# Peptides against a protein of PDB entry 3T6J, part 198

Target 1, 375 residues: chain A of PDB entry 3T6J
Amino acid sequence: PIVESYIGFIESYRDPFGSRGEFEGFVAVVNKAMSAKFERLVASAEQLLKELPWPPTFEKDKFLTPDFTSLDVLTFAGSGIPAGINIPNYDDLRQTEGFKNVSLGNVLAVAYATQREKLTFLEEDDKDLYILWKGPSFDVQVGLHELLGHGSGKLFVQDEKGAFNFDQETVINPETGEQIQSWYRSGETWDSKFSTIASSYEECRAESVGLYLCLHPQVLEIFGFEGADAEDVIYVNWLNMVRAGLLALEFYTPEAFNWRQAHMQARFVILRVLLEAGEGLVTITPTTGSDGRPDARVRLDRSKIRSVGKPALERFLRRLQVLKSTGDVAGGRALYEGYATVTDAPPECFLTLRDTVLLRKESRKLIVQPNTRLE
Target 2, 372 residues: chain A of PDB entry 3T6J as posed
Amino acid sequence: PIVESYIGFIESYRDPFGSRGEFEGFVAVVNKAMSAKFERLVASAEQLLKELPWPPTFEKDKFLTPDFTSLDVLTFAGSGIPAGINIPNYDDLRQTEGFKNVSLGNVLAVAYREKLTFLEEDDKDLYILWKGPSFDVQVGLHALLGHGSGKLFVQDEKGAFNFDQETVINPETGEQIQSWYRSGETWDSKFSTIASSYEECRAESVGLYLCLHPQVLEIFGFEGADAEDVIYVNWLNMVRAGLLALEFYTPEAFNWRQAHMQARFVILRVLLEAGEGLVTITPTTGSDGRPDARVRLDRSKIRSVGKPALERFLRRLQVLKSTGDVAGGRALYEGYATVTDAPPECFLTLRDTVLLRKESRKLIVQPNTRLE

## One batch from the design tools (peptide; made by RFdiffusion4, then SolubleMPNN)

Design b2_p20_8_s1 (from b2_p20_8, 13 letters changed)
Fold by OpenDDE base, seed 2:
Structure b2_p20_8_s1 (fold): chain B 375 residues (1-375), chain A 20 residues (1-20)
Amino acid sequence: as target 1 above (375 residues)
Amino acid sequence: ELPPRIPLEFEEGTLIDTVS
């Protein structure tokens, strides 16, 4: 078996300043079959990047072919086990040296070992489909999220010598129709400029890329899904995201008006975007559970994913990228914080829904790290 | 005798990356 590992101060999500990495490490075994799918995705990445909803001028000038591997974790030391990893966590290195993508396959499998009777906030008609396809759909999402999400987009930079990495005369901002008015100066980074929203904003962009590109037949084909199966994978992926947006409310602290988890905040933002799209695409309905206490149901209209959902997500995702590329912190913050705001305003009444989410909160899931044996 | 298994808490659907 092929063994992979890493160790060090890697992820900074637990640092209030977003600077200090938490010490973590893992040992894992390569899943060859799933890795082959991700390798096919890598082979198509350059072409798929062109499908993203921004001009080529806002995409990286050169595509650096990364590695992508599916891993079964044997041991993980840290505060939490991710489903996917993109490293290194430095944009400059990603752009100049390349990066590696990892899917933690058995983590995904365990995470989705949900009993049907305990599955919250879904319509009964969706539960079996959700259980069946949650894993496979998330494999697709992880691949797109890491490779084409975090791996996409260009930052406009003026270097220390005053040179630009873009043509100021010809590059047009697709949102304004004007020439580029802002960029990153020498020494400025994504994190330094966008600060408190940087991590969540980028996760939101990456998740949105996943949802957007999972609609592409080539992507589904790479993962071995065609016909009705492909459509079910798409549906469940989108359904999972909108459900996750509701579940995300657990990680909002009303008293402090802040989020405690960057990915959950991102998922809530996406939920808000899709709710804003209207047209019956997403519906959250407060209900009463069999126990007589508050409950809720999330409904996603499958028939409106492409007609309503995709255009809404396209516009939002393009705005995210344009604001990121141009270093427009004011615009980016206004956009993102707007969608990340949690109030009790009708019709959604998110603070009330949060109470429901907390009430229906499942016991914390545990992964028991396995042993391996030679046969 | 197999070594003890280590339980670890995780968040469902969590993907990790950072941008700097």
Scores: peptide ipSAE 0.023, ipTM 0.564, DockQ to the pose 0.062; fails the geometry check
Fold by OpenDDE base, seed 4:
Structure b2_p20_8_s1 (fold): chain B 375 residues (1-375), chain A 20 residues (1-20)
Amino acid sequence: as target 1 above (375 residues)
Amino acid sequence: ELPPRIPLEFEEGTLIDTVS
């Protein structure tokens, strides 16, 4: 078998300022079959990058073909096991030197194991579909999240010599219609500038890329889905995200007005974006469970994903990228924290919903690290 | 307004898992 490993101070999620890496490491075996799908995704990456809702001037100057491998993890040492990885975690290096993508396949498989009777917050009619397609949709989402999410976008930089990596005279901010007014100076990084919101913001961007690009037929074809199956995968992927946005409330601490998990905060933000889109795209309805206690249902109108959801996400995602590229911390913070705010304001009453989420909280899965053998 | 803050006591789990 092909063995891969990495070790070091890599992920900074546990740093409130998003700067200091946590020491982690893993040993894994390559899953050749699943890796082949990701290789096909890589082969289409250059074209798919053009589908992202920002001008080429906001994308990497040169496409650097990354590696993308699906791995079955044998051991993982760290405070959290990801489903996917994009490294290095330095945007400047990503755009100049390249990057590597990893899907932790057997970690994803753990997430796939769902019992229908324990599945919360979904309509009964969606549960079987959700269970059926959660796994495949996760594969799609992780692939897009890592490769085209974390692997996309350009930071505008002025180097130590005063040179810009973009043409100040010709590059236009698509949001303002004006020339670029801000950038990263020498020594400034994404994490250093955006600090407390950097990790969650970036995860939100990556998740949004996944949702946005999964709508592209070519993506689903790469993963082997066509026709009704492809549409179901899309639906479940979006449904999973909006459900995750509700579940995310578990990780909000009202008393401290803070979020305790970057990815969950990101998913809540996406939920807010899609709720803001209106038109019946997403509906969260408080209900009463069979036990007579509070419950809730999330509904996603699949017929409105493309007509309502996509445009909303497009606008939001473009704004995320533009603000990131230009190093506009003030604008980025205003945008992101605005959507990340949790109140009990109608109609959603998120703080009340949080109580319901906590009441219906599912036990976290215990991930047991496996052995392997030669057959 | 609400920047992410992960306390040292944060429970281990799948980082991008959508189930809690």
Scores: peptide ipSAE 0.020, ipTM 0.548, DockQ to the pose 0.405; fails the geometry check
Fold by OpenDDE base, seed 1:
Structure b2_p20_8_s1 (fold): chain B 375 residues (1-375), chain A 20 residues (1-20)
Amino acid sequence: as target 1 above (375 residues)
Amino acid sequence: ELPPRIPLEFEEGTLIDTVS
């Protein structure tokens, strides 16, 4: 078997300022079959990057072909095990040297294991599709999230010598129609500028890229889905995201007005964006469970994903990228924290929904080290 | 500098997100 590993202070999710890394280490074995799909995605990456909703001037000047591998984790040391990884976590290095993507396949497999009777917050008519396609849709999402999410976008920089990595006279901000008014100065990084929102903001961007690009036929073809199957994968991917946005409320602490998990905060933001789009795209309905206690249902109208969801996500994703590229912390914070705000305001009443989420909370899955054998 | 990873849980043990 092909063995991969990494070790060090890698992820900064637990640092409130997004700066200090937590110590991690893993040893894993390559899953060749799934890796082949990701390699096909890599082969299409340059073209797919052009499908993202920002001008080429906001994309990397040169695409640096990354590695992308699906791994079955044998051991993982850290506070939590991810489903996917994009490293290094230094944007300058990603832009100048390249990056590596990893999908932790057997972690995803654990996440796939959901009993129908225990599946919360979905309509009965969605549960079977969800169970069937959650795994495949998640593979798609992970690939897009890592490769084309984290792997996309340009930071506008003025170096120590005063030189810009963009043409100040010709590059136009697509949101304002004006020339670029802000950028990163020497020594400034994504994390240093955006600080407390940097991790969640970037995860939100990456997740949004996944949802947006999963609508592209070429992406589904790469993963082996066509026709009705492709549409079901798309539907379940979007459904999973909006459901995750509701589940995310578990990780919000009202008393402290803060989020305890960056990815879940990101998913909540996406839910808010899609709810704001309106037109019946997403509906969250409080209900009463069979036990007589509060419950809820999330419904996504699949027929409105492209007509309502995609345009809303496009606009939002473009704004995320433009604000990121220009280092506009004020604008970025205003946008992101606005969507990340949790109140009990109608019609959603998210704080009330949070109580429901907590009431319906399932035990977290414990991941244990597997054994290996030859058969 | 960019945070890279999809669903991650931070518990005393090794956990994944609870999206399902």
Scores: peptide ipSAE 0.020, ipTM 0.587, DockQ to the pose 0.223; fails the geometry check
Fold by OpenDDE base, seed 3:
Structure b2_p20_8_s1 (fold): chain B 375 residues (1-375), chain A 20 residues (1-20)
Amino acid sequence: as target 1 above (375 residues)
Amino acid sequence: ELPPRIPLEFEEGTLIDTVS
């Protein structure tokens, strides 16, 4: 088998300022069969990047073909195990040198195992469909998230010699209609500049890319889905995201007004964006469980994903990218923290919903990493 | 319930499958 590994100071999610890396390492085996799907996605990446909702001037100047593999993890040493990885984590290096993507396939496989009776916050009519397509939809989302999410977008930079990596006279900010007024100066990075919101903001952008591009028929075809199956995968992917946004409330600490998990905060933000879109796209309804205690249901109108959801996500995603590209921390923080704010304001009453989420929380499971052998 | 895309602590827990 092909063995892959890495070790070092890799991820900065445990640093509140997003700067200091945590030491981690893994050993994994390449899953050739699953990797083939991701290779097809890579082959289409350059074209799919053009489908993202920002001008080419805000995209990487040159497409650098990355490696993308599905890995079955043998051992992972760190504070947590991801579903996917995009490295290096430095945007400048991603833009100039390239990057590698991995999907941790066997981690995903375990996450796919959901017992119907324990599945919370979904309508009964959606549960079977959700269970059926959760796995496949995750594969799609992870691939898009890593490759076209983290792997997309340009940072406007002025180097130490004063040279710009963009034409100041011709590049227009699509949100303002004006020339570019801010950029990253020498020594400034995404993490250093956006600091406390950098990790979650980037995850939100990547997740949004996944939702947005999963609507593209070519993407579904790459993963082997057509017709009704493709539509079901799309639906479940979006449904899973809005559900995750509700579940995310577990990771909010009201007393400190902060989030403990970057990805969960990101998912909550996406939920807020889609709720704001209105028109019955997403509905969260407080209910009473069979035990007589508070419960809730999330409903997503699949018929409105393209007509209502996509445009809302498009606008939001474009704003995320533009603010990121221009290094507009003030604007980025205002936008992101606005959607990340958790209050008990009606109609959603998120703090009350948080209590419901906590009430329905399952016990923390143990992650076990057994040995493997070659027969 | 969504698995984290890049390193996120799996507080949900999981069993990593053995590979061949």
Scores: peptide ipSAE 0.024, ipTM 0.561, DockQ to the pose 0.108; fails the geometry check

Design b2_p20_8_s2 (from b2_p20_8, 11 letters changed)
Fold by OpenDDE base, seed 3:
Structure b2_p20_8_s2 (fold): chain B 375 residues (1-375), chain A 20 residues (1-20)
Amino acid sequence: as target 1 above (375 residues)
Amino acid sequence: PLPPRIPLELEPGTLIETVS
């Protein structure tokens, strides 16, 4: 078997300022069958990057072909096990040297083992479909998230010599219609500038890329889905995201006005964006469970994903990227914190819904790392 | 230095099943 490993100070999620890495490491085995799908995605990456909703001037100048593998984790040492990894975590290195993408396939597989009876916040009619397609939809989402999410976008930089990596005279900000007025100076990084929102903001961008590009037929074809199956995978992927946005409330601490998990905050933001789109795309309905206690249902109108959801996500995703590229911290913070704010305002009453989410919270799963044997 | 990109984390508490 092909063994992959890494070790070091890698992820900064536990640093409130997003700067200091947590020491982590893993040992994993390559899943050849799943890796082949990701290799096909890599082969199409340059073309798919052009489908993202920002001008080419806001995309990387040179496409660097990354490695992408699916790994079955044997051992992981850290505070949490990700579903996917994009390394290195230095944007400058990603732009100049390239990057490696990893899907932790067996981590995803465990997430699929949810029993129908324990599946919360979904309509009964969606549960079977969700169970059937959760796995495949996650493969799509993780692949897009890592490769085309984290792997996309350009930062406008002025180097130590005063040279710009963009044409100041010709590049136009699509949101303002004006020339570029802000950029990263020498020594400034994404994390250093955006600080407390940097990690979650980037995760939100990557998740949004996944949702947006999963609508592309070529993506679904790469993963082996066609016709009705492809549409079901899309539906379940979007459904999973809006459900995750509700579940995310578990990780919000009202007393401190803070989020304890960057990805969950990101998913909540996406939920807010899709709710704002209106037109019956997403509906969260408080209900009463069979136990007589509060419950809730999330409904996603499949027929409105392309007509309502996609345009809303397009506008939002473009704005995320433009603000990131230009290093506009004030604008980025205003946008992101606006959507990340949790209030009890109607009609959603998110603080009340949080109580419901906490009430329906599943017991924390323990990660068990099994032994692998070569036979 | 460009900002680090964060890996996708699934819901906390996922069990890793190793493919035998």
Scores: peptide ipSAE 0.026, ipTM 0.600, DockQ to the pose 0.127; fails the geometry check
Fold by OpenDDE base, seed 5:
Structure b2_p20_8_s2 (fold): chain B 375 residues (1-375), chain A 20 residues (1-20)
Amino acid sequence: as target 1 above (375 residues)
Amino acid sequence: PLPPRIPLELEPGTLIETVS
């Protein structure tokens, strides 16, 4: 077997300022079959990057072919085990040297083992479909999230010598119609500028890229889905995201007005974006469970994903990227914190829904180190 | 210095299944 590992101060999710890495380490074995799918995705990455909703001037000037591998984790040391990893976590290095993408395949597999009777917040008609396609849809989402999410977008930079990595005279901000008015100066980084929202904001961008690009037939074909299966994978991927946005409320602390998990905050933001789109795309309905206690149902209208959802996500994703590229912290914070705000305002009453989410919370799953056997 | 990439966490507390 091919063994991969890394160790060091890597992820900054636990740093409120997004700068200090947590010490992590893993040892894993390469899953060759799944890695082959990701290699096909990598082969199409340059073309797929052009499908993202920003001008080429906001994309990397030169595509650097990354490595993408699916790994089965044997051991992981850290506060939490991710489903996917994109390293290094330095945007300057990502733009100049490239990056490596990793999917932790067996972590994803555990997420698939949800029993139907324990599946919360879905309509009964969606449960079987969700169970069937949750795994495949996650593979698609992780691949897109890591490779084309984290792997996309350009930061506008002025170097120490005063040179710009973009043409100030010709590059136009697609949101304002004006020339670029802000950029990263020497010594400024994504994390240093966006600080408390940097990690969650970037995760939100990457998740949004996944949802947006999973609508592309070529993406689904790469993963082996066509026709009705492809449409079901799309539906379940989007359904999973809106459900995750509801589940995310567990990780909000009302008393402190803060989020305790960056990815969950990101998913809540996406839920808010899709709710704002309206037109019956997403509906959250408070209900009463069989136990007589509060419950809820999330409904996604499949027929409105492309007509309502895609345009809403397109506009939002473009705004995220433009604000990121230009280093517009004020604009970025206003946008992101606006969607990340949790109140009890109608019609959603998110604080009330949070109580429901907490009430329906499943027991914490323990990650146990696997045993390996030579078959 | 450029910003770090953030791993996708699907659900907190996932079990690592035995790799056979």
Scores: peptide ipSAE 0.029, ipTM 0.590, DockQ to the pose 0.130; fails the geometry check
Fold by OpenDDE base, seed 1:
Structure b2_p20_8_s2 (fold): chain B 375 residues (1-375), chain A 20 residues (1-20)
Amino acid sequence: as target 1 above (375 residues)
Amino acid sequence: PLPPRIPLELEPGTLIETVS
């Protein structure tokens, strides 16, 4: 087997300032079959980037072709095991050396291996479909998230000499219809400028890219899905996201008005966006469980994903990108924190739902003693 | 500046078994 590894101070999620990396390392084996799908995705990346809901002027001038590999983890040292990785996190290295994407395939497999009777917050008629397609949908989502999510978008910059990396006279902000009025100055970065919301905001953008582009037939074809299977993968991917948005409430601390997990905050934001779209696209219904205690059900109307969901996500995703590109921290913070706010306001009553989520949460599972076998 | 490179994180599961 082909073995890959990395080690070092990589992820800064545990640093309140997002600057200091946690020491992390893994050893993994390449999954050749899944890696081939990601290679096809990479080959289509330049074309798929054009499908994103912003003008080419807001996209990178040149796409840097990354490596993308699916890995089965043999050992992982760190505080948590990701599903996908996009590295390096250093801007200078990314520009000079490029970047690499990995999907931790067996981590995904463990994560979606849920017993039907323990699967919370879904309608009974969705459970079997969810169990069947959660894995495949995760592969699609991770691929899109890493490659076309994190791998997309341009930052408008004025360098130390006063030169712009965009034409100030011709580039138009699609949200305002006006010329670009803000940008990153020399020495400013995404993280430095957006600070406390930077990580979660970027994860939200990447997740949104995944949901948006998974609707594209070419994407599903790359992953080997056609016809009804492709539609089921799409449905389950979207269903998983709205469910994840509900589950995310576990990671909100009401007393501190803060989120403890960037990805979960991002997923909650997406849920809020899709709820705001209305028209019966997403419904969260409080229920009573068989134990007589509070429960809830999330319903996603499959028939409204393209007609209601896609346009809502398109608008939201475009706004995320435009605000990011222009370095509009005030606008970006207002948008993102608005959707990330958790209240007990009707009809959702999210703080009440949080109690339900906490009541229904499973005990923490630990990944232990990885093993490998030869076939 | 380039956009950040942030991994997609999921909750950890149980035993990982790999076949190669």
Scores: peptide ipSAE 0.028, ipTM 0.585, DockQ to the pose 0.112; fails the geometry check
Fold by OpenDDE base, seed 2:
Structure b2_p20_8_s2 (fold): chain B 375 residues (1-375), chain A 20 residues (1-20)
Amino acid sequence: as target 1 above (375 residues)
Amino acid sequence: PLPPRIPLELEPGTLIETVS
């Protein structure tokens, strides 16, 4: 067996300033079968990057082939176990030296071990499908999120010598139709510029890439899904995301107007984008549970994912990338915080829905670290 | 058998990537 590990101050999600890493570590074993799928994804990555909804000028000039492995976690130390990891967490190193992607396969498997009777906020007709495909769909999402989400996009930079990594005269901002008017100066980073929204914004971009590219037949083929199975995987992936956006309300603190979890904030933003798309794509319906207390149902119209959902996500994702590339903090903050705002305004009444989410809160999922043996 | 390990809470959010 191939053993992988890491240890150190890695993730800064728990730092209010996004600067101090939390001490984290794991020991894991490579899942060869799943890793082979990710290797195929890596082999197709350069081509798939071209499918992203921004001009090549906003993509990295040279694709650096990363490593991608699926790991079964034996032990993990930290405040939470991620489903996937992309390291290093330094944009400069990612751009110049490359990166490594990791999917924590058994973490994903445990996360989806929800009993049908305890599965909240879904229609009865969707529950069995959701249970069946949540795991496989999440493998797809994680792969895309890490490799093509975090691994995509170019930052426009002026170096210490005053040289630009882009042609100022020819590169056009696709949103404005104008030349590039802002960029990162020497010493400026993504985190330093976007600060309080940087982590959640980037997670939102990566999640959006996953949803967007999972529609591509080549992606599903890489993961071994064809025909009706591929369509079900797509549907469940999107359904999981919109459900997650509702569940995200648990992590919003109304009194402080803040989010306590970057990924959940990102998922709420995506939900808002897809709700804004309208046309019956996503519907959240308040209901009354069998206990006589408030409940809710999320509906996703499968037939409208490509016709309504994809275009909405395309526009949003492009805007995220353009604002990121140009270092337009004002524009980026306005866009992101706009979608991240939680009010009780009709028709959604998100603050009221939050009460429902809290009322229906599931027990915390725990992972029990497995034992290993040599066969 | 290895001693029982302390259960870890699964991160409700999928995919932790640190944004540098």
Scores: peptide ipSAE 0.019, ipTM 0.497, DockQ to the pose 0.064; fails the geometry check

